Peptides against a protein of PDB entry 4XPM. Designs and how they scored, part 61

Target 1, 160 residues: chain A of PDB entry 4XPM
Amino acid sequence: VMLHSKNVKGFLENTLKPYDLHSVDFKTSSLQSSMIITATNGGILSYATSNNDVPKNSINEINSVNNLKMMSLLIKDKWSEDENDTEEQHSNSCYPVEIDSFKTKIYTYEMEDLHTCVAQIPNSDLLLLFIAEGSFPYGLLVIKIERAMRELTDLFGYKL
Target 2, 67 residues: chain B of PDB entry 4XPM
Amino acid sequence: DIKGTIAFDTHGNVIESTGVGSQRIEDIGDLSKVTLDAEGFAQVQGDSLLVHLYKRNDITLAVYTSA

## One batch from the design tools (peptide; made by RFdiffusion4, then SolubleMPNN)

Design b2_p14_4_s1 (from b2_p14_4, 9 letters changed)
Fold by OpenDDE base, seed 4:
Structure b2_p14_4_s1 (fold): chain B 160 residues (1-160), chain C 67 residues (1-67), chain A 14 residues (1-14)
Amino acid sequence: as target 1 above (160 residues)
Amino acid sequence: as target 2 above (67 residues)
Amino acid sequence: SEIREFLKKLAELY
């Protein structure tokens, strides 16, 4: 079944939910943001945020979106640099993964006090990007984004 | 009996932590170097706590107990 | 042992 814009938005919203381990006393905060952006320009194709207390079409909403645009651009640039740097691909911030015979990489980046991770959707011009609070552990972010990508097979091979 | 837990990946990044484990993230460096048995288990005495290790599918779990 | 069984059970969460 083909993913439509609303379906992608709903998917991203679902990724915001906190990770809760019931067997142990461990629960994360919600993700701050979840986005699909272009690998070429860092343009946001779809996004979800946990802070929905901002009135629509307000100046604050515009500023919030602009902030996301800035972060996405910065992360895309860092990702692009690392994809062209063998040394960075062997750092602790890079996780090579394989999903259904498709190879991709997950990168973790600290953005000020935020924890982020980004991964190219296999064979596509798209990146999946998670932004979380600093309390969200990187190892869990990696697991979360890998599992999320496994649900985005319809976007594999997507070209702009 | 369990005082805390840590889960971490092959990169040394935390997956989860609870109890005293949340205060012992710095132990990951040493714990990652511990030789595990054929079943993926090990025990390491650390300070006043015993650390029980188990690794499966590139994830290492550490459980802290008093004994 | 009890602790080993707990570890195995906990590992299944990931």
Scores: peptide ipSAE 0.692, ipTM 0.945, DockQ to the pose 0.905
Fold by OpenDDE base, seed 2:
Structure b2_p14_4_s1 (fold): chain B 160 residues (1-160), chain C 67 residues (1-67), chain A 14 residues (1-14)
Amino acid sequence: as target 1 above (160 residues)
Amino acid sequence: as target 2 above (67 residues)
Amino acid sequence: SEIREFLKKLAELY
């Protein structure tokens, strides 16, 4: 099934859902945001946010979107730097992964008190970006984004 | 009998924690160095709690019990 | 043991 714009938005919204183990008393918060951005300039192609209490077209909504734009740009810049830094690629903040025959890297970044992770969609000009509260464990965040990436095979190799 | 749990990856990052495990994240450093048996298990005595370890597919689980 | 079985089951969640 081909991923269209509506499908991508719905996919990202689904990634916001909290993780609940049930077997043990462990449940995360929802992700604050989930985005697909361009690796070239950090432009947001699609996004979802768990904070839906802001009225549409309000100043607060604009500020919220602007905040996402700012974070996406900052994370893209950091990602770009790390992709050109061998040492950073071997740090505890970098997870090399292979999906099918495609290789990519997952990076974790702390943004203020938020926990974020970003990964290039394999062979594409796109990045998948998760933003969570500081209580969201990095290890689980990595697992979450890896599993999400496996569902985005239609975007593998996507070039702008 | 389980007082808590911790799961962590090969980078030492937490995957999940519950109960007393949530208060013992600092144990990950030492737990990651424990030698496991052929089946991937180990036991480590930590203060008043016993830690049961199991590693599979680069994920280590720690369960804390009183004995 | 019961604990080992629990650990195995828990590991399968990941």
Scores: peptide ipSAE 0.693, ipTM 0.945, DockQ to the pose 0.865
Fold by OpenDDE base, seed 3:
Structure b2_p14_4_s1 (fold): chain B 160 residues (1-160), chain C 67 residues (1-67), chain A 14 residues (1-14)
Amino acid sequence: as target 1 above (160 residues)
Amino acid sequence: as target 2 above (67 residues)
Amino acid sequence: SEIREFLKKLAELY
């Protein structure tokens, strides 16, 4: 099944859902944002946000999108720096992973009061980016993004 | 019986925490060093609570009980 | 062990 742009949007929206263990008293908040961005320029190809109460085409919506653009650029820059830094790749904030024989890395970043994680979609020019509140555990965020990437095999090897 | 839980990964990052476990995140450092048996289990006595450990697939679970 | 069974079931959630 081919993953088209509309399907990607729906996929990202689904990743926003909170994690609920049900068997124990543990439930997270929804992700604040979920994005696919370019590794080259940090441009947003697709995104989803939990704050959908903002009127369409309003100034507030424009400002929120601009904020996402800023965050995506900053995270892309940090990711790019770390990909060229051996020490950062061996830090506690870097998770080397292998998905179906494809290797990639998951990075966790504190962005102001937010918990974020980013990973290059294997062999592609794309990054998957999750933004969550500070109460969202990093360990769970890493698991979440790894499992999400396993559903994006259509984007593996995608080049701009 | 169960007072709380913690789950954490090999980097020491929290995956989940409940009950008293949410107040004992600092225990992860010591719990990560505990030697587990062949089945992946261990017990550690901590203050008034007993910690039951289980590790599988790079995830460690800690359950806190009174005994 | 009841606790061991709980741990095993909980681990299956991840």
Scores: peptide ipSAE 0.693, ipTM 0.945, DockQ to the pose 0.890
Fold by OpenDDE base, seed 5:
Structure b2_p14_4_s1 (fold): chain B 160 residues (1-160), chain C 67 residues (1-67), chain A 14 residues (1-14)
Amino acid sequence: as target 1 above (160 residues)
Amino acid sequence: as target 2 above (67 residues)
Amino acid sequence: SEIREFLKKLAELY
């Protein structure tokens, strides 16, 4: 089954849902944003946001989208730098992972008061990016994005 | 009775925390150094609470109890 | 023990 644009959007929207551990009294906030961006330029191919209270085509929406574009570009730049830096790849902010024999890395980045997590979709020109509130623990964010990538096998090897 | 929990990964990053565990994130540094038994368990007496540890698949769980 | 069983069950969540 191919992931079309609408399917990807829906997928990203689903990733926004809070993580709820029913066995203990622990529940996160929703992700602020979830995006698929290009590894080359940081361009947003698809995104979802939990801030749905902004009217469409409003100045506030434009500003919100522009903010996402800015963050995606900044994170892409940092990711690109880290991918060319052996020390950064061995830092506490980098999680090497393997999915179905494909290797990738998950990076955590502090963006102002936000917690972000980014990973290259295996063998692709695409990055998956989660943006959460500062209260969202990094360890869980990493788990969340890894599990999400496991559901994006159709995008493995995708080249622009 | 369980007073709280913490889960953390091999990087020392929090996965989840509840109850008194949420107020003891600083314990992760010391807890990560605790030697576990063959089954992956350990107990550590804290200042006022007992910490029960269990590690499996690179995730460490800590449960805080009064005894 | 009860606490060990709880820990094992909790670990299954991850």
Scores: peptide ipSAE 0.693, ipTM 0.945, DockQ to the pose 0.903

Design b2_p14_4_s2 (from b2_p14_4, 9 letters changed)
Fold by OpenDDE base, seed 1:
Structure b2_p14_4_s2 (fold): chain B 160 residues (1-160), chain C 67 residues (1-67), chain A 14 residues (1-14)
Amino acid sequence: as target 1 above (160 residues)
Amino acid sequence: as target 2 above (67 residues)
Amino acid sequence: SEIREFLKKLAEEY
């Protein structure tokens, strides 16, 4: 199954779902946002948000989209800096991972009161970005985004 | 007997916490240093509670019990 | 033990 824009949007929407354990009473909130952005400019190629109660084409929707654009740009910039900083790559906020022999890194960033994590889709010009509330544990965000990345093999090696 | 749980990764970041575990996140530092047996288990007396540890695939689980 | 079985079960959920 090849990933097209419609399929990617649906995929991102599914990543918003809470993580719910059954052995213990633990359930997270939904992710606020899930995005695929360009590593070069931080441009949003696809996104999903949990707050869909805003009317389409309303000023509130425009503001929310603009906020996502700003966050994606800021995170892309921080990611780019860290990719050129060996010290940052060895911090507890950086997780080197390997998926089917493809190497990438997962970074966690605190953005105001939000918890975020970002990872380059292996060998691609694309980043996968999750934005969650501050109550969402970073360790779980890392697990979540790694597993999501494993479902995006069609985008491995994607170049703009 | 279970009073709470903590799960954490090799970076010491929390994966999940429940019950009294949510109030004992500071235990992660010490728990991460505990030597596990061949099956990945250990028990540690932590304050007034017994901590049962299990590590698998870079995830460490801690379960707090009264005894 | 019961606790070990619980831990194993919980670990499988991650």
Scores: peptide ipSAE 0.759, ipTM 0.949, DockQ to the pose 0.848; fails the geometry check
Fold by OpenDDE base, seed 2:
Structure b2_p14_4_s2 (fold): chain B 160 residues (1-160), chain C 67 residues (1-67), chain A 14 residues (1-14)
Amino acid sequence: as target 1 above (160 residues)
Amino acid sequence: as target 2 above (67 residues)
Amino acid sequence: SEIREFLKKLAEEY
């Protein structure tokens, strides 16, 4: 399946959905945002947000988008630092994972009161980034992003 | 009889918590050290609650019961 | 065990 721009947007929108368990009474909030950004400069290639109550072209929307841009840049910078830091790669905030034969790492970062996680799409110049409320458990966030990446095989090896 | 649950990963990070489990996140440290049987189960008595453990695929589940 | 079965079912949701 080829992932076009609109397909990627739809994919990211789908990742926003809460995690709902059935065996126990546990349901997360929706992700605040889900993004694919460049590993080079943190530029947003595609994004989805759960809060759609902001009027289009409003100053609030602009501020919201700018906030995403800011967060993406900050997280990209932190990711870049950690990718060059062996100690950080062995912290509890780093999850080495293997999808098929491709290896990558998932990092969790506290951003103010938000819980975030980011991972390089294997062998690509792209990062997948989830931003959630502080109530969203990190362990589950990691599971969520790993499973999401498994659906992005078309982007594996993507170079800018 | 279930009073709550905790699920956590190999890093000790919470995956989910419910009921009394939500108030016992600090138990993860000790629970992660419990020796499981061949099927991946264990029971640990903690204060007034019994903790039932099960680990599968790097995920550990803890269920708190009164007995 | 009922509790074991519950745990197994719960585990399958992850």
Scores: peptide ipSAE 0.760, ipTM 0.949, DockQ to the pose 0.853; fails the geometry check
Fold by OpenDDE base, seed 3:
Structure b2_p14_4_s2 (fold): chain B 160 residues (1-160), chain C 67 residues (1-67), chain A 14 residues (1-14)
Amino acid sequence: as target 1 above (160 residues)
Amino acid sequence: as target 2 above (67 residues)
Amino acid sequence: SEIREFLKKLAEEY
């Protein structure tokens, strides 16, 4: 089973769902956005947002997409910088992980008042990016993105 | 009897918090240093509350009770 | 232990 463009979009939409525990009264907000972007230029290949009340093809939608483009570029730049900085790779905001013998790193970044998390899809030119409200715990965001990447094996090794 | 909970990872970052646990995030630093038994459990006194710890798969859970 | 069982149950949700 191959993960095609439509499947990727649906996958990203599914990642938006809040985390809801049963044993305790704990439920997060939905992710604000979930994206797959290029590691080279920060270009958005696919995305999903929880704000779907904006009329399609409206000025507000265009502005929203432009904002995502700006955020993706900024986060890509931070990621690129950290990937070339040994000290940053040993910071509390960097999580080295291994998925099916493939190594990658998960980074958490605060962007304005938002909590973000980004990781290179193993051996690929792609990044997976989650954007959440400031109330979304970073530890949970890391768990969420790691588990999401485990479902993207079709993109492992993807080169532009 | 549960007054609250905290879950945190090996970096000390919060995974979840409920009840009094949401007001005890600063406890993570000390709780992360507690020695657990062979099954991954421990109990420690935190002021007037008892903290029950359990670690599994790099996630530590803390449950606060009055006794 | 009731608390231990609760902890185990909660841990399974992560």
Scores: peptide ipSAE 0.758, ipTM 0.949, DockQ to the pose 0.852; fails the geometry check
Fold by OpenDDE base, seed 4:
Structure b2_p14_4_s2 (fold): chain B 160 residues (1-160), chain C 67 residues (1-67), chain A 14 residues (1-14)
Amino acid sequence: as target 1 above (160 residues)
Amino acid sequence: as target 2 above (67 residues)
Amino acid sequence: SEIREFLKKLAEEY
């Protein structure tokens, strides 16, 4: 089944759900945002946010979207820089991973008081980006985005 | 008798923490250096608490108990 | 042991 825009949106919305353990009393907050952006210029192709209390077509909505656009651009720029920096790829903020024989990297970035992670969808011009509150552990964020990416095989190799 | 837990990855980044574990994130550095047995387990005495370690698939779990 | 079984159970959640 091919992923359409609506399906991608629904997928991203599902990634917002908290991580809840059962063996111990541990539950995260929802992700603040989940996005698919272009690796070329950080343009947002699809996104989901946990804060949906803003009226549509309002000035506040426009501001929130603009904020996401700026964040995505900044993260894309940082990602691009790190992809061209061997030393950064060996830091504890870079996780090389392999999904179905496709290699990619997961990067974690602090953005203000937010915890973010980003990864190139294998062989594609797309990045998957998670934005969480500062209380969301980076190690768990990495696990979350890796598992999410494994469900996006239809986007592997996607070129703009 | 579990007082808390920590889970961390091979980069030393926290995956989860509960109870006293949430206040002992600094232990990760030392815990990551502990030699595990063939089954992936170890025990380490830390302060007044016993730390039980288990590593599987690049994830290390630490459980703190009184004994 | 009981604690080992707990650890294994917890590990399965990741």
Scores: peptide ipSAE 0.758, ipTM 0.949, DockQ to the pose 0.860; fails the geometry check

Design b2_p14_4_s3 (from b2_p14_4, 9 letters changed)
Fold by OpenDDE base, seed 2:
Structure b2_p14_4_s3 (fold): chain B 160 residues (1-160), chain C 67 residues (1-67), chain A 14 residues (1-14)
Amino acid sequence: as target 1 above (160 residues)
Amino acid sequence: as target 2 above (67 residues)
Amino acid sequence: DEIREFLRKLAELY
């Protein structure tokens, strides 16, 4: 059974929550955005964003969504390029991982002052994308997206 | 007494940092090259702090102490 | 060693 759109939205919203190590004095900010996009066109299928204080249908909301669309497309293009570049797949920005015998890759990308992380949902036409502030460590961002992806098994193998 | 911590992955990317560790991110390059013992531990004397290292499952932890 | 124990416990968080 596939995840309902409402469930996906709620899932993405939960990924926004900051990481807090209680044993040490370390806590991150919330993710700026969390998205599921198409690997083919970079189209946003579902998204969640922090700073949801903007009124609906406002110019600011439209601009914010447009910004997400732009970033989604740019990251998708970079991901596609790297998937066809052996050297990039062996760089420090690429993390090969295996989830339940499914192989995928996690990429980290600097987007202006933001830290981003993207990964193909195994055997699917979908990408999971996290956008965080520059203060969010890449190593932790990778761990976060890997763990999140493990909860999206219903989307494994999903084809458009 | 612990003065700070750093955790980093095999790519040299930070996972977390606290205390003086947040100001010592540049140490990761050298710390990643340190030979660990059979239990995964090592100690490295810095300029003014002692660094205690532990690596497990591709994650390296560094704890900074005065001694 | 308390430092080693701390490191072990911290590592378990990941």
Scores: peptide ipSAE 0.697, ipTM 0.945, DockQ to the pose 0.909
Fold by OpenDDE base, seed 1:
Structure b2_p14_4_s3 (fold): chain B 160 residues (1-160), chain C 67 residues (1-67), chain A 14 residues (1-14)
Amino acid sequence: as target 1 above (160 residues)
Amino acid sequence: as target 2 above (67 residues)
Amino acid sequence: DEIREFLRKLAELY
């Protein structure tokens, strides 16, 4: 089944779910946010947040959305800079990965007290962005976003 | 008798930790340098605990036991 | 070895 806008939203919502290892006493918090943004302008094409207790059309909701917009722009800018910096691409915060025959990079960024992870959807003008609490380990965040991208093959090669 | 666990990647970033492993994240630096056998296993004595290591597909697991 | 088996099973989760 092809991914459409409504399907993408549902997909992102599913990525929010905490990681739970039943074999050991380990369970994460839910992701704070999961987004697909444009690599060019950092515009949010789709997003999901774990804090859905905010009343619709409230000032708190507006502030929350505005905060996401700000973070997406900041992360997009940092990503863009790193993609043009060979040293940053070889830093400990960059994970080169290959999905099928497509290559991409996963970057981890500390945003104040939050742990973030961003990756270009292969050969596309889109970025997948996860935002988690500081307690969410980076190693797991990287695994999570890689696995998520493997489910977004319909967006591979997507151009604006 | 497992006292805790740590899982970490090739960048030294934590994947998960439990029990005493959560208090020994600083061990990752040394554990990442341990030579593993042909099956991917090793044991390292660390202070009062024995660390059992296993690496597969760029993920290293550490299990802490008292013996 | 019980510990080795545990490690193998745990590794399969990732």
Scores: peptide ipSAE 0.697, ipTM 0.945, DockQ to the pose 0.897
Fold by OpenDDE base, seed 3:
Structure b2_p14_4_s3 (fold): chain B 160 residues (1-160), chain C 67 residues (1-67), chain A 14 residues (1-14)
Amino acid sequence: as target 1 above (160 residues)
Amino acid sequence: as target 2 above (67 residues)
Amino acid sequence: DEIREFLRKLAELY
């Protein structure tokens, strides 16, 4: 079974929702962006943003998409470098995880004033990428992306 | 009387913080080294606040109280 | 201990 584009888009939109503990006075902002990109060239296959107030087909929308393209490429490059660097894989910014016997790694990256988190969808040519404000804790981003990854089993092993 | 909370992972990264905990993120380094009892609990007296610790499933929780 | 109970309940959120 394979998720079609609309289902993936809806999934990514759902990941944007803020985290609210309820039991304590802690609530995050929404994620700025959530994306599925190719591990090969950083191409965006699907994305969602919290800034949906921009008119469709406007110059502002085009600019925002271009910014996402640039950021995805930069993060893909950083991820590729780290995947070929043993020391980086053992740094505080790398979380080895196992989902249903599939192994992958979650990386946290500071991109300007934004907090980002990226992980390869297990055995696939795809990366899941979260972009959040600087106030979003990295520990929570990691938990969030791991749990999201567990819902993308249909993409495990996907090759381009 | 809870004054604040911190939750952090095994990498020392914050998961959440509230109240005075938000101003004591630097405590994570020391709190991560505290020996817990068999049930996963500990108490640490720092200054005027008492820190109550609990670790479960690689997540450490800290609650700050006045007593 | 109410604090321990609070900690246990909070831990269940993760």
Scores: peptide ipSAE 0.696, ipTM 0.945, DockQ to the pose 0.864
Fold by OpenDDE base, seed 4:
Structure b2_p14_4_s3 (fold): chain B 160 residues (1-160), chain C 67 residues (1-67), chain A 14 residues (1-14)
Amino acid sequence: as target 1 above (160 residues)
Amino acid sequence: as target 2 above (67 residues)
Amino acid sequence: DEIREFLRKLAELY
């Protein structure tokens, strides 16, 4: 089975949905953004954003996309540094996980007032990146991105 | 009887919080050090609230009650 | 114990 661009986009859009526990009075906001970026350059291959009230080709859309590009690059750089830093890999911001016998790491990063989470798709040149409001708990964000990666098995081992 | 809840992971990061639990995130540090029984439960008397703990896998739940 | 049962139920959500 092959994941096509439109399928990936739809998948990312679905990850934006808020988390509602129902059994307790707890509900999150929607994710601000969800992206698949390259681990090499931080280039955005696919993305979804909850702020879709901007007309296409408008200056606001361009600015929002540019902001995502900037954030993705910054997070990629930070991720790259941490991947080469043993101490950072042992911090509370790093979660080693195993999915179907594939090992990867989930990193949490605070970017301005936003909560972000990034993980390398196992054995691939791709990163999955979630951006949420500061009110979104990191622990839940980690769970969310792990579960999302489990649904991206078609991208495991993907090389650019 | 439940006044609030907290769920947190092994890194001390919040997963969810409700009620008074949302105002007591700082308790996680101490709660993470509590020794649990064979079934994964414990009770800790706080300042004015009783904290009921349960850990399953790598997630710890805390429920705050008056008694 | 009502609280224990609640905790068990809640834990299953994660």
Scores: peptide ipSAE 0.696, ipTM 0.945, DockQ to the pose 0.854

